# Peptides against a protein of PDB entry 6O8C: the designs that were tried, part 201

Target 1, 262 residues: chain A of PDB entry 6O8C
Amino acid sequence: VGLRYEKISLPKIHPRYDLDGDASMAKAVTGVVCYACRTASTLLLYQELMRKGVRWLVELVKDDYNETVHKKTEVVITLDFCIRNIEKTVKVYEKLMKVNLEAAELGEISDIHTKLLRLSSSQGTIESSLQDISSRLSPGGLLADTWAHQEGTHPRDRNVEKLQVLLNCITEIYYQFKKDKAERRLAYNEEQIHKFDKQKLYYHATKAMSHFSEECVRKYEAFKDKSEEWMRKMLHLRKQLLSLTNQCFDIEEEVSKYQDYT

## One batch from the design tools (peptide; made by RFdiffusion4, then SolubleMPNN)

Design b2_p28_2_s2 (from b2_p28_2, 12 letters changed)
Fold by OpenDDE base, seed 4:
Structure b2_p28_2_s2 (fold): chain B 262 residues (1-262), chain A 28 residues (1-28)
Amino acid sequence: as target 1 above (262 residues)
Amino acid sequence: SAKEEEEKRIEKEFEEELKKLEEEEKKK
């Protein structure tokens, strides 16, 4: 679940000179851009935390993979040993049958041998699955974390700082407009300055909103979408590894039942 | 979008006002 933020928009800016209206507008703009700064900071923090989480999860899954591979290897060794022992037993019984010993026991041992060979074939499927997992986790694989470094916003982009600079400019104009409002009437020169400042306010505000939308929000959303997809795949992979581990345990348990016959 | 069009209109209006002010200053 990604961070929820409210969609912000600039208030309507009227070109008409109005000291009361301009002060109110400037206050609203200041509020909006202030929210953008805070939101951008929060979005950046979220992404940085997610990047840490991604790295952590990669290492965790790699550990799980190694554990599964180790277990699989143990089972393969045990299974191969059991198969070899059963094969030796079969050969002995075949020789004994030539000397008129009971055929019923040979049939049972032969059935066990067949079952063990089936288990051995299932190990091939487990191995293929592990190889697939390894390929997916490898650099350049489908579950590579390269996207986490490329997508989204980074501290080095200095988006929050850039927005803060614009906010400072806007805030200064807002305070001036509060003073202008208190004067009730401005001289001609001050009126012209007020009009120029209003235009500057507009440019700063639009620049801030564009930067926020295009650099902060859009990139965050892209990062969020990729992160969610990647996380789902990684969690599924972890479940797959657990399933493979359980399959190895099941095989080991079944093999243990036949060890008494060897 | 309608919002983008409105922003462009406002921008154009401000640019026109600035141009007028600049022309008035050049005449002083």
Scores: peptide ipSAE 0.019, ipTM 0.520, DockQ to the pose 0.153
Fold by OpenDDE base, seed 3:
Structure b2_p28_2_s2 (fold): chain B 262 residues (1-262), chain A 28 residues (1-28)
Amino acid sequence: as target 1 above (262 residues)
Amino acid sequence: SAKEEEEKRIEKEFEEELKKLEEEEKKK
């Protein structure tokens, strides 16, 4: 689950010169952009934490994979050995069958041989599944984590810092507008400065909001969606590995029942 | 236009403030 944030918008900025209105407007703008800065910082932090989590999970799953492969290999060796021994036994009993002395025993051994061959076939399926998993985890695979480094926002983008600079500019104008309001009436020159500052405030605010929406929020949402999808797939993969491991144990147990005949 | 020129001036001021911020971060 991603972070929740409120949708923000700038207040309406009237072109009319009004000291009281302009001070109030500037205060509101300051608040909105301040929220944007804080939100951007939080969104960035979330993404950085998620990237760490992604790396951790990749390593965990790779370890699980290696363990499964190792177990599978052990089982294959044991199974092959058992099959070879049973085949030797079958040959011996076939020779004895010429005299019809060991017919019942031969039947039993042959049945065991058939069961072992079925188990061997299942190992082929496990191998195929492991190969599929390996391909998915490979650098070019479907579960590659390259997206985590590409999607979203990064500290190097300096988005929070850029927004902070804009906020500082806006805040400065706001404080000046508070002073202007306190004067109740400005001289001609000061009035002109006020009007210019109002234009600057508008520019900074608009730039901040555009940057926040396009470079912070949009990219965050893309990252979040991608991460959720990837995480679900990885968890499913882990369950698959567990299933394969259990199958290996089951085969090993079954083979152990026939070791007395080898 | 006069408006475009003012926007460019404001943009320049923004970039200068950003540089100042970066310099302050390096001092920490």
Scores: peptide ipSAE 0.025, ipTM 0.542, DockQ to the pose 0.042
Fold by OpenDDE base, seed 5:
Structure b2_p28_2_s2 (fold): chain B 262 residues (1-262), chain A 28 residues (1-28)
Amino acid sequence: as target 1 above (262 residues)
Amino acid sequence: SAKEEEEKRIEKEFEEELKKLEEEEKKK
């Protein structure tokens, strides 16, 4: 997953003075840097949307966690109540067993008691799992979203604006080169200006491409990779929470079968 | 960075070539 972009490179810029060639070159450079600007903007937008998605998912998972904890607590209360009632019943039947009248029923109740105790022991495992999940979601945990604020490009970096400034400079030179081409021949002073502008164009273009590559693309790729990894882990965590929730429901259902004995 | 150094080298080479071409055109 992620936005696909084409690798771009500047056309070869020759130092030779050629009005037709320079105009064509400038046009090509303008196109490349324009693409870089648009791409940088798109990459930035994607990252901002992903950050929103990350925040949303964190809140969703926290809500799921809280619901699971609530359900677990409810089940623990119900289970403990059921165990206490069964224990009272066992004591009553043990007294009756002195006359050997209810031996079969006592055996059944004792088996239920044993099953309930096993279910109670499983609550410890669920609690440990929930604690682990909580620790992972906590600040500084393995699934903290701090990376989303640190990695990638941000609007405050003004990368698109910086590229746009360079593009504007390049575009101005391009339009001048179109005029120069139309003149077919320049006076000596205008020719010198043309050559200097060509150097400036090269400088701006190189700066733009370097900035695009290092500050936009590279950081985006790092963000994308981290986001994908984090998302996979979060989805797995949600599955774990769902599993724990289902375990709670299963325990509740099992306990409900024994309510007639309490 | 290595990339920045390479870009600077290319820029310098470009400037030198421009200067050479300008000097040759002035001699003609």
Scores: peptide ipSAE 0.020, ipTM 0.532, DockQ to the pose 0.121
Fold by OpenDDE base, seed 2:
Structure b2_p28_2_s2 (fold): chain B 262 residues (1-262), chain A 28 residues (1-28)
Amino acid sequence: as target 1 above (262 residues)
Amino acid sequence: SAKEEEEKRIEKEFEEELKKLEEEEKKK
């Protein structure tokens, strides 16, 4: 799950002055930091897309919730109506029973009444479940998407741009080292500049790697972990909603069997 | 230390370059 990327490391940087070695080292460093830039950009894009997906999924689940609530309400109204009608019928038959009429029919109607009351009781459980779901989806709830805005890297962090600046500095030094190599031998002053630039290169490279690891990779991994956990919970929630919806349909079907008596 | 001073100079240069980059992006 998530994006795969290669682990990168800086080449060994020797303090010894060596025009050929320094040029080769600089080239390698340039490659590594370039990869870091591209990877950071890719990781950022992934997270941004995931954030959009999270928002989309939240809205989808909210819509599902609303539909379930609507269906539940419809069933409750129908069920209550049936119960009231059956109760009226029971009263009528009880009066008739006083004159020893319709005893068998009264028994059947009473059984239907009992079944309807059981169905009504189940509605309380459904309601409680829906309330729980609502609380979880509400702001501050356990399934709130606030983490998506907090975790990970963001465009405003300018991580890619920062790495690009470092890459530019490194690349410039690399090109100079390539020229130095071509000269075979440098004058004393140019040699000192070369040594100084090598130190700068080391500094930029180290800074780039640190920034990449701490500000890009680490935060990405944290985001990934949170997203996976959240997604599992959301999927479970959707299953719960589906179950509740099916229960409503089952109740509606059961009630329809008794409509002839209502 | 001399090393720390040099690191600070390099850091300052980096910050300046970052600032330039930001300014260029604002112009686009």
Scores: peptide ipSAE 0.025, ipTM 0.541, DockQ to the pose 0.043

Design b2_p28_2_s3 (from b2_p28_2, 8 letters changed)
Fold by OpenDDE base, seed 1:
Structure b2_p28_2_s3 (fold): chain B 262 residues (1-262), chain A 28 residues (1-28)
Amino acid sequence: as target 1 above (262 residues)
Amino acid sequence: EEEEKKEEEIEKEFEEKLEELKKEEEEK
């Protein structure tokens, strides 16, 4: 379940000089950008955790694959051994039949041989499926995890730190606006400084929100979507491996029924 | 690049206004 975050927007800015209004606005802006900083940090942590999870899942699926390959190999060996034994028996009975002996038993053994050959052909299909899975898990394959390193935000991007710098600038202006409000009326020069600081506040706030939206949220969403898609495919692949394993067990069980004839 | 240019423009306008305010204080 992806982290839920609230969509944040900057408060409406009134162009009119108002010490009370400007202090209130600055407070609201500070709150919004503070939320953006915290959210960006949380989103980063989530992505780092997911990257670890992705690596873990890749190794798990590789282990599942290797186990399936091992089981398939065991079945192939057993099946080949059984086929060779039945073929030897068939040859013996064919020789006896030439002397007009044991004709009824040859038919049964021949039928078993035919069934075993069909099972052997099924192993070829399993092998092809395993090769397909291997290709998908290989570097550059459809289920490669390279996206996890490329998509999203990373600690090296310093997004949280960049937002924090902007927040510090905004907070400083907010504290000044609190002081200005307390003065109730500013001298002309102080009023001009206040107006200029208001413009700076808007600039910093806009920059922070743009950075948050474009560099943090958007990249996170792309990472999340990619991760969900990849996870679904990986889970499906695990189910395929399980199916192949079960097919190997089914073949092994069927072969065991014919071992009594060997 | 366009954002950096806008930053530079805002910083320049700020420096110019600060200099104007300093001159107004020195002339008083």
Scores: peptide ipSAE 0.012, ipTM 0.363, DockQ to the pose 0.045; fails the geometry check
Fold by OpenDDE base, seed 4:
Structure b2_p28_2_s3 (fold): chain B 262 residues (1-262), chain A 28 residues (1-28)
Amino acid sequence: as target 1 above (262 residues)
Amino acid sequence: EEEEKKEEEIEKEFEEKLEELKKEEEEK
């Protein structure tokens, strides 16, 4: 679940010189850009936490893979041992049958042998699945985490700092407009300065909003979407590993039933 | 790069105009 943030927009800036209106507008702009700074910081933090989570999940799934491989190997050894023992028994009974011994026991042992061979074929499928999983988890595989380093925003981009600089400029103008409002009337030169400051405010505000939208929000959304997709695939892979582990346990259980006959 | 240059030009133009207005106030 991604961070919820409100879509922000700049207030309408009226071209008319109005000390009260301009002070109110400047206050609103300051609030919006302040929100953008805080939001950008929060979005960055979220992405950094997600990157840590991604790394953690990769290691977790690698551990799950190794455990599954270990279990598979154990089962293969046990199964192969059981098959070899049954095959030896079959050969002994075949020799004894040639000397007039009872055929009923040979039939049961032969059936067990057939079942064990089927279990062995299932292990081949498990091995192929594990190899596929390994390839997907490998560097450059479909489940590589390289995207987490490429997508989104990073501390090195200094987006929050850039927005903070713009916010500082805007805040300075806002405080001046608050003073201008208190004067009720400005001299001609002061009025002209106020008008230019208003244009400067607009410039800084638009720059801040563009930067926030394009460099913070858009990149965050791309990161979020990619992270969700990747996470879904990783969780699915983990479920596959668990399924393979369970299949190994099932095979081991079946083999254990036949060990009493060897 | 072209958009950044335009933004820098606009910023410089505003700063220059502000400095001109400050000088006109000091000369009165």
Scores: peptide ipSAE 0.015, ipTM 0.445, DockQ to the pose 0.045
Fold by OpenDDE base, seed 2:
Structure b2_p28_2_s3 (fold): chain B 262 residues (1-262), chain A 28 residues (1-28)
Amino acid sequence: as target 1 above (262 residues)
Amino acid sequence: EEEEKKEEEIEKEFEEKLEELKKEEEEK
């Protein structure tokens, strides 16, 4: 479940010249953009941690796959050996039946052979399932982790630094507006500078909020959604591997019951 | 036209500050 953050919006910027109002507005804008910087940093950190987690999970599932393949291979070898031995026994009993008519014993061995062949068919289904899993985990497969490197925000984008530059510009104007407020009245030239700085403040604030929304939040949300979907699929695949492993153990146990006849 | 020129000046100042920040990170 992704990080919760508060939706932020800029305060209303009134076009009217008001030293008290402008100082209060500038303070509020500074607070909002400061929050955006901190939030962007947190969202970036989350994504970097998730990318590490994705890589870790891929390796874990690959290990689980290899263990399952190993167990399946072991069972196939054991089963094939048992089938070959039973087939030899059937041939011997068929020869003996021509001489001593031991029909009941041959029937039992033939039934065991039929059961072993059914188990062998089940192994074919397991093999097909493992091949499907392998294809999904392979490069370019449906469960490839390439999206984790492409989606979201990255340290190289320098989004936090870009927002920090804008915050610094806004903060400078805020401190000037605080001084202007303390003067209570400005000369004509100082008033014109104040009005110009207010326009700059608006520009920087709008740019910061746009950048935060479009380049930080939106990309983060896209990354989060893809990560959650991918994670669900990977966990499901892991459960499938465990199921296949258990099926191999079940087959091995059944084969062990017939080893006394081989 | 005067508003566009002011926006361009602000954008230039932003780019300059970004370059300064890059230099400070490289010197650390």
Scores: peptide ipSAE 0.014, ipTM 0.406, DockQ to the pose 0.042
Fold by OpenDDE base, seed 3:
Structure b2_p28_2_s3 (fold): chain B 262 residues (1-262), chain A 28 residues (1-28)
Amino acid sequence: as target 1 above (262 residues)
Amino acid sequence: EEEEKKEEEIEKEFEEKLEELKKEEEEK
């Protein structure tokens, strides 16, 4: 998903002096470079909007992470409390078994203890997953957003303004060529001026197209590709956080069943 | 970079010639 733009190219410029042909050529060149200016502006705007979106998403995912960590911490406290209470109960029943009393209940309590210990072990896995997520979101991590400031084009590059300057020069020559065409025939000096202006037109046009291609389009495409890749990874990460949160809720629910034995 | 400098030099030469031609036209 990205801005669609058409591939543009300069018209063929003939070296032959032709007032009608030169006016037509200049018009076409003006149109092409005008399109380049507009496109460059649009591509820049897209990137700036995307950078805002990236920052927003980073903050959102960090919030999700913090909520998950908080929930995990609550569950750990509750689980540890339940384990301690069950362990006390187990010790009491073990003493009773030595005197051959209440043997049937000891088995059930021991099973509960085993289940709680297993749940406690799963918390270690959740913790490890959260640490991994934290490392990925940290500065210099795999999901850092530093690329958004490095890749693509920026307003400070002044690419649109540079193209606009070239467009202005081209447009001025085009208007002169329209006048020259209306004269049908130029005096010798005017003809020489026209020929020089045609060379200037070619120079400005070539410079504009090179700048557009190399500094605007290429960098935009790199930014777009990087942003799409990063976005997919971030969305996946968010799903992982949700999964971890749900696991914490499941553990909490399971522990609540055993609280009556304490 | 060298090509760009050559292009700038050519552009400058053309501008100078244009100014000369404009002066000649104003003198007529």
Scores: peptide ipSAE 0.015, ipTM 0.447, DockQ to the pose 0.047

Design b2_p28_2_s4 (from b2_p28_2 with E5K E6K E11K E12K E13K E20K E23K)
Fold by OpenDDE base, seed 1:
Structure b2_p28_2_s4 (fold): chain B 262 residues (1-262), chain A 28 residues (1-28)
Amino acid sequence: as target 1 above (262 residues)
Amino acid sequence: EEEEKKEEEEKKKFEEELEKLEKEEEEE
C-alpha cells in the first residue's frame, strides 16, 4: 500500500486589501506549501526505498530461478541414467526371447520404459517454461526493472529543494504581513508594497503547487502504479518457479520407484 | 451593486498584475 497523503489546495486569495485577511491567508498558504515540501520529501524517500526493494527482489527471484534450473538438471541426469539402464535390460530380454525363454518380465520392463520416456518428454516442457521465465527476467524483458530507475522522482531532481526555496519566499512575506497587521494601518507607500508582496505570494504559491502536483505527485503516482503492477507479476513468476520445482521433485520421486528394476 | 462593481474591478486589476509577474519570469 502506497503512502497516503492529503489532497491539498491553496486557499482562495481575495484581491481586496485587508491586513487581517491577508495575514490569515498568508499563514494558510505557508502551511499548505510547507505540507507540500514535507510530502514531497516523504514521497521521494518512499520511492528510494522501493527502488532498493525492487533490486533485492530481482536478485531473490534470480536465485530462485538458478535453484530451479539446478534441480531440473539433476533430475534430467537421473532420468537419462534410468532410461539407459532400462533400455539395456530390454535388449537383454529381447535376446533371451529369441532363445525361447519366458518373457513375462519383458512386458513389465517395456511398460516402465514407456513411462520413463513420458517423464522425459515432460522435462522438455519444464525447460521451455524456464526459458520463458529467463527471457522475462532478462534486460528488456517484461519483468525488467529499468522502469524503477526512470519512473518517479529522484534526489537529483531537487524537487524538495526547489519547493523549499519557494516556501522561504512565502514565509518571508507571511512574516511581513504579520507585522503589517500589527501596524493596523499602513502608509501609502507601505500599502503599495503590501499589495505587491501579495501578488508575489500568489505567484510563489501557485508555482509551488504546480511543481508539487506535476513534478512530485504525478510522477510518484506513476511510479507507484508501475511498481504495484511489476510486483504482482514478480510474485506470480515466483509461484511459477515453485510449481516447476515441484514438478521436478514429482518426476524424481516417480523415477525412484523404477530404480529397483534396474 | 456599487460595492460588487468595485470588487470586480479590484479582482481584474489583481489578475492583470499577476499575469505581468508570470511574463517577467518567463523572460528571465
Scores: peptide ipSAE 0.016, ipTM 0.431, DockQ to the pose 0.939; fails the geometry check
Fold by OpenDDE base, seed 3:
Structure b2_p28_2_s4 (fold): chain B 262 residues (1-262), chain A 28 residues (1-28)
Amino acid sequence: as target 1 above (262 residues)
Amino acid sequence: EEEEKKEEEEKKKFEEELEKLEKEEEEE
């Protein structure tokens, strides 16, 4: 579940010179941009944590894969050994059948041999499945984690710091507007400065909101969506590995029943 | 939609008034 954030908008800015209105507006703008800074920081932190989680999950799944491959190899060795022994037994019984001895036992041994060969064939399917999984996890594969380094926002983008600079400029103007409000009436030169500062405040606020929306929020949402999709695929792959492991155990158990005939 | 249009129109009016103020100061 991704972080919830509220949609923020700038307050209405009136062009009219009004010391009380301008101070109130500047306060509201400061609040909105402050929220944007905090939100951007939180969204960045979330993404960094998710990147760590992605790396961890990749390593975990690779370990599961290696364990499955190891188990599969063990089963193949055991199965091949059992098949070779049964084949020797079959050859002996075939020679005995030529002299009309022990015909009833040959049928049973032959059936066991057939079952073992089927199990050996299933190992080929397991191998193919493991190769597919390996290809998906490989560099450049469908489940590669390269997207986690490309998508979203990064500390190197300095988005939070850029927003903070704009917030500082806005805050300074807000404090001046509080002083201006306290004077109730400004001299002509001070009034002109106030009007220019209002323009600067508007410019900084607009720039902050644009940057927040385009560089922070949008990129975060793209990262979030990509991460959720990737995570679902990885969890499914892990379930496939577990299934393959269980199949190897089942084959090993079945082979163990025939070891007494060797 | 109508409120967004009004906000955009007010922003545009604000920008126009700011440009006027900037010109008035350059002429002083």
Scores: peptide ipSAE 0.016, ipTM 0.438, DockQ to the pose 0.173; fails the geometry check
Fold by OpenDDE base, seed 4:
Structure b2_p28_2_s4 (fold): chain B 262 residues (1-262), chain A 28 residues (1-28)
Amino acid sequence: as target 1 above (262 residues)
Amino acid sequence: EEEEKKEEEEKKKFEEELEKLEKEEEEE
């Protein structure tokens, strides 16, 4: 479900002065940190897209909720109207039975009344479920999207830019080491500079890898895990809303069978 | 043996210098 990236590690840096080895090492380090920078950018983009998706899904589920509430309200009105009409009919028939009218029709109407009352009881359960859903979707509810703003990496963190700066420093040293390799032998001063630059390279590389691991990858993974959990809960809630809507339709259909008696 | 000892000394010096650079940046 998430972005796939390869685990990267720095090559072994040998302390020995070796122009060929150092150039090769520097090239490898440049490659690794370049990959880290690109990966960090991709991970950031993914998270930003996911945040948009989260907001979209919240609005979608809110719309589904409102539609379900509307449908429920419609059914309640229809059901209550039907119940009231049946109750009036029952009262009329009860009065007529006192005057020697046929009992068979009263039995059927009474059975319909009982069925409608059962349907009305089910509406209370639907209402309670909708209230629970509303509470979960509310600000501070269990399905709040606040985590999407807190977790992971953000453009404001400037992680990609920080890595790019380190990559630039590393790349500069790599190009120097490529030149040093071409010289085959350095004078004493240039050799000392090379050794010092090798230390700088290590420092920049280590800093880049630490930053990438701790500030990019780890935070991304935490965001991913939370997003997956939240998404699962939201999809389940949406399924619940659909189920409630279907229950409303089922009740409406059942009520429609009795409208001919009202 | 002498080359191995020199390589270990260079390695140790390199590690010590790296640790110094790390400390200097933590202080800035």
Scores: peptide ipSAE 0.015, ipTM 0.426, DockQ to the pose 0.844; fails the geometry check
Fold by OpenDDE base, seed 2:
Structure b2_p28_2_s4 (fold): chain B 262 residues (1-262), chain A 28 residues (1-28)
Amino acid sequence: as target 1 above (262 residues)
Amino acid sequence: EEEEKKEEEEKKKFEEELEKLEKEEEEE
């Protein structure tokens, strides 16, 4: 779930000279650009926190993978040992059957051997699944986290600072327009300065809004969408690892039932 | 009609002055 922010737009800036209207417009512009600065800061913070979370989750899933591989290896060793012992027992009973006709006991041991071989075959499927997971987690794999460093906005971009500079320029003009309004009437030279400052205000405001939209919001949305997709895939993979671990425990439990025959 | 024409002329002048300011910043 991404951060909710309000869509902001600049008020209409009329080219007509109006001291009351210009002061009101400048106040509104200051408010909008101030909101853009705060929002850009919040969006940046979210992305930085998310990048930390991504790195943490990668390490967690790698640990889960290593634990699953370890458990699988343990089960393979135990299963192979049990199979070898049952095969020895079968050979002994085959020799004894030639002498004493112990056919019923040989049948039971042969059935156990068949069950153990089925369990061994299931380990091949687990191995293939673990190899797939390893390939996906590897550098350049489908679940690589390189996108988290490339996508979105970064502190090094200094977007908040750039917006703050523009906000400072806008705020200065707003305070002047508030003074101009209080004078009610300007001399010709002061009127020309006011008109020029209004053009500057428009320029700074437009630049701020373009920068906010293109360099902050758009990049944030791209980062958010990629992060959500990647996170879903990682959580699914973690569930797969848990399933594989449980399968290893189930196999170990089944093998333990036959240890008395080994 | 004459007031609308004056407003359009003022709007055009305002847009032209903005374009000049943009060019001056690109040259610095």
Scores: peptide ipSAE 0.015, ipTM 0.431, DockQ to the pose 0.890

